# Peptides against a protein of PDB entry 7RZF, part 55

Target 1, 358 residues: chain A of PDB entry 7RZF
Amino acid sequence: PFQEEHLKQLYKIVPIKDIRNLYVTFPIPDLQKYYKSNPGHYLGHLIGHEGPGSLLSELKSKGWVNTLVGGQKEGARGFMFFIINVDLTEEGLLHVEDIILHMFQYIQKLRAEGPQEWVFQECKDLNAVAFRFKDKERPRGYTSKIAGILHYYPLEEVLTAEYLLEEFRPDLIEMVLDKLRPENVRVAIVSKSFEGKTDRTEEWYGTQYKQEAIPDEVIKKWQNADLNGKFKLPTKNEFIPTNFEILPLEKEATPYPALIKDTAMSKLWFKQDDKFFLPKACLNFEFFSPFAYVDPLHCNMAYLYLELLKDSLNEYAYAAELAGLSYDLQNTIYGMYLSVKGYNDKQPILLKKIIEKM
Target 2, 358 residues: chain A of PDB entry 7RZF as posed
Amino acid sequence: PFQEEHLKQLYKIVPIKDIRNLYVTFPIPDLQKYYKSNPGHYLGHLIGHEGPGSLLSELKSKGWVNTLVGGQKEGARGFMFFIINVDLTEEGLLHVEDIILHMFQYIQKLRAEGPQEWVFQELKDLNAVAFRFKDKERPRGYTSKIAGILHYYPLEEVLTAEYLLEEFRPDLIEMVLDKLRPENVRVAIVSKSFEGKTDRTEEWYGTQYKQEAIPDEVIKKWQNADLNGKFKLPTKNEFIPTNFEILPLEKEATPYPALIKDTAMSKLWFKQDDKFFLPKANLNFEFFSPFAYVDPLHSNMAYLYLELLKDSLNEYAYAAELAGLSYDLQNTIYGMYLSVKGYNDKQPILLKKIIEKM

## One batch from the design tools (peptide; made by RFdiffusion4, then SolubleMPNN)

Design b1_p11_7_s2 (from b1_p11_7, 5 letters changed)
Fold by OpenDDE base, seed 4:
Structure b1_p11_7_s2 (fold): chain B 358 residues (1-358), chain A 11 residues (1-11)
Amino acid sequence: as target 1 above (358 residues)
Amino acid sequence: MKPWLPRVMFL
């Protein structure tokens, strides 16, 4: 495990590819034995959340970060890491200290709110859905994966252990949160802007880097991270499916989509799933407008409208995606295409939200 | 984590 001398370190790393990444790493205890409660997944879900009041939402609003991933990572036997990784903008590369301050403000918000059983229940439900409706994998890859995870889980649980949560353990969530402190941080910044500014070379890949101690003043700034009133816990995910009923096949089910509605303003085709028997649907809408492609101006206006619509839907997109729903919006030569896919139970909610924004 | 992370982060 890292000793105190390995903490409060900054690594400036030169990538081969033109990429800008920040990694904020915390040494944590080995959570492997706690897979049934998975406190690192709980924290990863909240820290990695993309909804309103999330860490990512605030960092995006500042133009500093494109993407964020939070979660536990295996280290070696007997210890793990919690890592927050962000894709930095050019501006974000100049604001790394402030980005990390916002991370600690969000972590402080999580401490102030305490462990939430409803958030654990959402994670449990999402993982149970993911397990229950897991796609068929290629046998060779699946067998190799299972053989690997047999080193970590009992034989009886090897299929379920990566998915099924059983126990809400607020004590373990707090224990991990107590490790997410500035005094326990390791920071790595990956950018080509460090080319010619490094003094070390990594032995295995020849990666150029510089190692620096993080100044005590910076550590103190992060230790004094106030509650930022912009940070909020996510709202309950309304898109989590609860009904998985498969309707019986209609007696007159056609092998192709049947026209079930024909009006001057709408045609509706329907095909029941006769093959997969999944609680999933695919809703496809083509909206016709004589104005969408009449000239280059209208074509570009229709494009801009869809980009603005997608941006206005980002709030719902993430929560829907977590719940196994997706949407797609595209311009067509006739107007607009909308697709809504995933678990049929909550598709009407997502569709309604899309239509309310249109 | 993407596989390109230098081992230096884990030492």
Scores: peptide ipSAE 0.005, ipTM 0.469, DockQ to the pose 0.399
Fold by OpenDDE base, seed 3:
Structure b1_p11_7_s2 (fold): chain B 358 residues (1-358), chain A 11 residues (1-11)
Amino acid sequence: as target 1 above (358 residues)
Amino acid sequence: MKPWLPRVMFL
């Protein structure tokens, strides 16, 4: 759908809300027929990764970006887009050219490393877990969704096609990665800072915008994006569950939490799942401290401690979240609350990492 | 993957 005249364009858009966003869009082939390998999901997983050596980690370290989303997006039949979207800081709004340079440096790192079968396998395993333990949807919505996707998938595969990966296709990953080039880019910057600096109005919503050609010198800078040594592939996700065994109900299982341990320093309550029969647990810890709320200073110190602790856990939090684990840390009037939730198999690993950082 | 908020390519 985009002709050459529509490429290498910069759009400066005035939002109604006070938001700062960057959209970097690439036209890509229709990948619908490749759903069994889903090369756009593979690239979206890596480009959108939040772990150490990720694009987001580096852009956050510079204070330019708050969040990043990467992935394929449907256009219409016969074409798709790959979009990298970031939430910009005020400083990041001044460094858009450099942010996009870092995107191309990361893309160049992906080219240099080549397609990784282990990354595909992690995506496959994550999607298989998500499919296997998928929550019940509202029947009306689910039926309407399935009826829609029957136009794209075989009847036999319609339930699995959005989840189950079957084929590692490095050729298709490379093919998509070859479309993620500066010559194919469309850039949109959304910011109120463009108010009164626009020359066009969008027909349907009245959105004020300016369209500019991206200078050839800027395109050349992005084309010459070298390997940035700060970018690394993710490490293997240790939080991916592999054991889904559901323990039999204990003969003495109570319908309420039972006190199973009472000591001078700790009380432990346990309730087995008697209803859902999922390989999931909820671990909740209340830490009592007489100092947590003794005065405003200690209250603020306890708050700052938790914010620093959360920040120190960010690397693990993303990998855990991908694997269907979550944690929560909160101040209480009595001390601190920790919750760890999700698949029980890898909860001890996440809990250990949290406790080692505390 | 946080769910895609809708078509704000022009909003």
Scores: peptide ipSAE 0.007, ipTM 0.514, DockQ to the pose 0.284
Fold by OpenDDE base, seed 5:
Structure b1_p11_7_s2 (fold): chain B 358 residues (1-358), chain A 11 residues (1-11)
Amino acid sequence: as target 1 above (358 residues)
Amino acid sequence: MKPWLPRVMFL
């Protein structure tokens, strides 16, 4: 376990690859025994959220961060880490103190709101869906994985323990949040900009690094992180599937898509799933326009339109993706292609949102 | 005229 001298440390690390990353790490208790409540997953879901009012949304709006991952990571026996990892822009590399301030402002928002049972229920439902409709894995990999996790879970629960949440434990969520404090932080900045500015070499990989104590004034700034009014809890995820009914096979089901509608303005082909029997669908829409590919100007306008449409849909994309829905928008020589894929129950909601933005 | 005529293919 890290002692006090190992906390409030900054590591400047030289990568082999041209990457810019920030790792904000907190030592936390071993949460393995709490797998049924998984408080680290709850916090990872919120801190790693990409929707409006999220940490990532604000850091992206500043031009400082491209991606964010928040969650628990296994340590050694008897301790874990909570890590917030971000991909930094060149500008974000200059604003690391401010980025970490925003992280503590978001954590302070989570403390102020307290544990939310509805968020736990969404995590439970998402994980239950992921378990129930889990794809077949390669037997060799699956068996090796199961053999490994038998050391951590009861035999009866070994298949479910990584997925099925059972208990809402606000006390454990608060306990983990209480470890996410500036006095417990370890910061690592990974950038080639530290080349020739390091004083240490790591023994095993030869990684060049510098270790510095984080100044007490910086720790105090992070401790005094206020409530940033831009941070909000996510809204309820409307895309979480609740109906998994599989309709009976039609008696006249064709092995190929059948033309079920033919009009002057639209053709519709349908094929029922006769192989997988999953509560999933693939909706594919081809939109024809005589203007889409008529000249370079119209081609570029059609491209710009789709990029703007994708940008305008970004608010729903993450929530849909979490719920196992995806969409894709592409330019074609004939016009535009839209696909909507995933659980069929909430596809009409996502499709409606897409059409309302078009 | 709306510039897009939907042809829908459900696979």
Scores: peptide ipSAE 0.000, ipTM 0.411, DockQ to the pose 0.013
Fold by OpenDDE base, seed 2:
Structure b1_p11_7_s2 (fold): chain B 358 residues (1-358), chain A 11 residues (1-11)
Amino acid sequence: as target 1 above (358 residues)
Amino acid sequence: MKPWLPRVMFL
């Protein structure tokens, strides 16, 4: 495990690719024995959330970050890491200290709210859905994966242990949150802007880097992270499917889509699933407008409209995606195409939200 | 996703 001398360190790393990344890493205890409660997954779900009041939402609003990933990572036997990774903008590269301050403000918000059983239940339900409807993997890859995880889980649980949550353990969530402190931080900034400013080379990859101690004043600034009133816990995910009933195949089910409605304003085609028998549907809508492609101006206005519509849907897109729903919006030469895909149970909710924003 | 970290962070 890292000793005190390995903490409060800043690494400036030169990448081969033109990338800007920040890694904020905390050493944590080995959580492997707690896989049934998985407190690191709970914290990764909240810290990595993309909805309103999330860490990512605030950092995006400042123009500093494009993407955020939070979660546990294996170290060696007897220890793990919790890592927050962000893709930095050019502006975000200038505000790394303030980005990390916002991370600690969000972590402080999680401490103030305490562990939420409903959030654990959502994680449990999402993971149960992901397990139950898991796609077929290639046998070679799957066998190699299972052989690897047999070192970590009982034989009887080896198929379920990475997915199925059983126990809400607020004590373990608090224990992990207590490790997410400025005094325990390791920071890595990855940017080409450090080229010619490094003093070390990594032996195996030839990666150029500089290692510096983080100033005590900066550590104290992060330790004094206040509650930022912009940070909120996510709302309950209304898109989590609860009904998985597969309707019986109709006696007259055709191998092709049948026209089930024909009107002056709409045609509806339907095909029942006769092959996969999954609680999933694909809804496709083509909206016709004589104005969409009448000239270059209208074409560009129709494009701009869809980009604004997509932007206005971002608050729902993440919650829907977590629940295995997706949508797509495209311009066509005739107008607009909308696709809604995933678990059929909550598709009407997502579709309604899309249509209300249109 | 488990983030990929530079090896230098584990040294």
Scores: peptide ipSAE 0.006, ipTM 0.520, DockQ to the pose 0.649

Design b1_p11_7_s3 (from b1_p11_7, 6 letters changed)
Fold by OpenDDE base, seed 4:
Structure b1_p11_7_s3 (fold): chain B 358 residues (1-358), chain A 11 residues (1-11)
Amino acid sequence: as target 1 above (358 residues)
Amino acid sequence: SKPWLPREMFL
C-alpha cells in the first residue's frame, strides 16, 4: 500500500503528444474478490455519468473539461486505484484545483445520498444487455482474453464474471467512497505547458515530470467541499431495454423495403430484419418542408433549429447511448433527417422525447 | 514505492 509520503502528491507530466489530461487517483483495496458486487463499477457509473447534474455536465458548463472517465483500475498486488480522468481544455488547465474541488463535491453528494439499489440494478441490467449482445470475438483474441481472466475467476464464471452483477453491497460502496478523500489523493496533470519546468525523468519511457506535495491549504479546501446544489444523482434510465423478443419473419417479407403506408402527408417503408435476428431497429425519418431551403435565411434558420434541437436533446443522449440507443439529426435540402437506432424496446420512448422537443 | 504513473499517461 502507499505510505503517507506517497499521498497528497501532484505530478506535472510532459506528454509526447499535445494532450491535456488530469488524473485524480485514489488508492483503494483490492476489489477483485468483490466482482459480483463491483462497487468500483457502481461509483464509476455515477462519477462518470454525463447526464444533467453530473460532474461532467458541470465541468463542461464551465468550459474546463471535454470528457470524463471514472472507475477502478488494477494496481500492484493487493491494491487497486480509483481514477477520475478528465480531458482538460486550455482554460481547465488553469482551474485544476477547482475541478478537483468539484470532484470532491460530487463525491460528497454520493455520500449524502448513500448507495442506491436502483442504480445498482441499472448497472446490472446494462451489463446483462452488454453480455447478451456482445459481438462475436475472433477466436484467437477471445482465447487469449479468457486465458488472462482465468487467473481472476472460477472456470465456470469466466465467461460471465466481467458482466454479471449479482449482489448489491452498499457496505462496499461506502468503503470505496471512504477512500475517495483528499488525504488519499494522487494528482497527475499531463500538459506540454510543463516543458522545461520538470526536474525528474521516468525510468521506462524517459517521460519528464515534476513531483510536488499538494499544499495543506489545498487539501483542506477539498476536505471542506460543500454540497453543491448543481450536483444530482441521475434520473432512472428509461431507455434500458427489457424486452428482447424477436418477432417471427412475416410470410410476405420482401428483400427490400415495402411501402406499407402511402398518404398525402406520409409514406412509410418497412423491411423486417432477415439477417441479424437482433431485437434492434433502425427508424429513419425524412421530413419535407417547402420552407427549409426556399432561401438562405430559411436555410440558416433550419440549421439553427437543428443545432438548438440537438442541444435540447443532450440530456437524453448519454442515457440512450448507455442503453444501446442512438439518434442522429441532420439538415437535408428538403428539410431534416432523423434516425433512431438500437434496441427496439425503448425506441418509442426516445422518439417521443425527440418529438416533444421539436 | 516508485510513483505509479499509469502507462496511459506516457503513451
Scores: peptide ipSAE 0.006, ipTM 0.507, DockQ to the pose 0.101
Fold by OpenDDE base, seed 1:
Structure b1_p11_7_s3 (fold): chain B 358 residues (1-358), chain A 11 residues (1-11)
Amino acid sequence: as target 1 above (358 residues)
Amino acid sequence: SKPWLPREMFL
């Protein structure tokens, strides 16, 4: 375990690559024995959420961060880390203290709301979908993975333990959340801007770095993180599939798409899946407009329209992706193309939202 | 939230 002397430290690290990263790290207890409740996954799901009112949404709105990842990582024997990692913009590199303040404001929001059983259930359902439809791993990789997992899980659970959540444990969520405090923080900033400003070299890789104590006034600022009214818990993910029924192959099923509707305004082709037998569909729409490609102005207007449409759909994109749904919108020489792909059950919900924004 | 992939931190 890190002693107090190893906490409240700032590391300025020079990368080989031109990258700007922030790592906010908290030492936490070993959570491996709690795999049935996985409190670190619960917190990682919320802290790493990308929807409206998320930590990432606020940090993106300020132009400070591009991407965010939150979750547990294995440490040395008998402890783990909870890490919040962000990709920094050039501007974000100047606002690291305020970025971390926002992290603590979001964590404070999680404390104020308390553990939510519905969020746990959502994580459980997402993991169940991921388990059920996981790709067939290569036998050699799979056997090696299983052999490693056998050290941590009972033999009867070894195939499922990584995916299946069984127990809602609010006490364990609170226990981990109590470790996510400014007095328990280690900060690493990775940037080429620290070149020539370092005083230490790491022994294994020769990485140049500087270590500094985080000032007590900064720690106190983070300890006094208030509730920021911009932070909200996510809404329930409406795109999580619940129906996985595979319809029987029709006797008249064609190997190619058949024209099933032909009208003056629309043509519809259909092909049943005869290969994969998954509860998935691909919906493809081509829209024709005589104005889409008539001149450079109309082309640019059509482009701008699709960019605005995509932007207006960003609030759903993350939730859809988590649920195994995707959409694509493209300009064509004849108009526009829309595709919706993934689990068929909730595709109508996503399609409806797209059409309502159009 | 992508699960934390440890690989990129040390490269």
Scores: peptide ipSAE 0.014, ipTM 0.560, DockQ to the pose 0.243; fails the geometry check
Fold by OpenDDE base, seed 2:
Structure b1_p11_7_s3 (fold): chain B 358 residues (1-358), chain A 11 residues (1-11)
Amino acid sequence: as target 1 above (358 residues)
Amino acid sequence: SKPWLPREMFL
């Protein structure tokens, strides 16, 4: 385990590529024995959430961060790390202290709300879906993976242990949250702006870096992180599929789309899946408007309309993506195109939300 | 790809 001398450290790292990244790392106990509850996954799901009231949403609103990843990582024997990693904007590079303050404000919000069984259940359900419908791994890669995980899991559970959550353990969630404190932090900033400002070189990769102690005043600032009223727990993900029934192939099923509705205002083609037999569908809508491309002004208005529509749907995009749903909106010379893809069960919910924003 | 960090950050 890291001693006090290894904590509250700042690393300024020069990358080979023009990248700006922040890594906020906390040493945590070895959680491997708790794989059935996986408290690090629960926390990674919330800290890495992209919906309204999330850490990422606030950091994006300030123009400081593009992407965020939160989760556990293996360490050395007997400990792990919890890491929050963000992609920094040029402006975000100037506000690293405030970004980390917001991380601690979000963590404080998680402490104040306490562990939520419904969030655990969503994680469980999402992992069950991911396990059930995982792509066929390459045999060589899969064998090597299984050989690696056999060190951590019983043989009977080795195929499922990475995916299946079984036990809600609020005590373990709180235990991990208690390790996510400023006094335990290790910060790494990766930027070319540190070129010529480093004093150390890493032996294995030749990476240039500088190590500094984080000032006690900065640690205190993070320790005094208040509740930021902008941070909220996510709402329940209504897009998580629960019905995976494969409908029987119709006797008259054609290998090509059949016209099943023909009216003055609409045509509908349908093709049943005769190949994959997955609980997935692809809905494609072409909307025709005589105004869409009548002149350059209308063309630009139609473009702007779709950009505004996409922006208005951002609140659902992440939750839909987590649940294995996606949508696409495009301008066409005749109007617009909408595609909704993924698990069929909750597609009507996503489609309804899209139409309500139109 | 996540950028490489010094080994000392993880050991």
Scores: peptide ipSAE 0.007, ipTM 0.474, DockQ to the pose 0.304
Fold by OpenDDE base, seed 3:
Structure b1_p11_7_s3 (fold): chain B 358 residues (1-358), chain A 11 residues (1-11)
Amino acid sequence: as target 1 above (358 residues)
Amino acid sequence: SKPWLPREMFL
């Protein structure tokens, strides 16, 4: 357990690699017994969200952060950590105090909104999908993993305990959220910019670092984090599959794609899955335009068009990815390629969103 | 949200 002397500390760490990372760490109680509700997963889902009004969206908009990860991490026996990790830009390295302020503003937004049962339900549904369609792990690795977790879960639940959420516990969400306070923070900044500015060496790896107390004025700024109107809870994820029906193999199913529609404007090939029997599809569209590659100007215009289209779709990309949907858009020498992959149930929704932005 | 493995903090 961290004593008070270990809290409100800033670590400046020199990496071997040219990386810029920020770790904001909070000690939390051991949540292992609460695996059925997994309040740390709920908070990690929201804090680590990438959609509009998310922490990452705002920090990206400022040019300070490239990526964000939020979640619980195991500690030693009897305690865990909640960690928010970001990949910093060069500019973000200069704004670490402000980045952490935004983290506390988002956390304050979560307090103000309170625990949302619908968000828990989405997490439950996403985890159920992930469990149901989990790839076969290597038997040895899987057995070793199961043997390790048998210490924490009933034998009958050991296969499901990591995935299946059962209980909405707003009290536990609030309890964890109450630990995400500036008075409990440990900050680590990883950057080569600290080279020659360190005074300590870590014993195990020889990592050079400096430890500093976070000034009380900075802690107070974070404690007084107000609601930032740019932060919003995610919208409901419309891409979460609910229908997992596998259609029977057609009698005329061919081992290769068959031309099922031929018109003056389009050709459609179809191949039914005869191997995997998953409720997934791959939709591939090749768009042909005589203008796409006629000259360097049109080629650049087609490129810019796709970049703008991708940018306009970013709001859906994360929600789709969470739901096991993906899309790809590429320029071709003949025009444009679009691919939509994943669970077939909500592919029409994603495809419609793409077409509406085109 | 990838679950972060502890090893890389000091590497």
Scores: peptide ipSAE 0.008, ipTM 0.539, DockQ to the pose 0.310

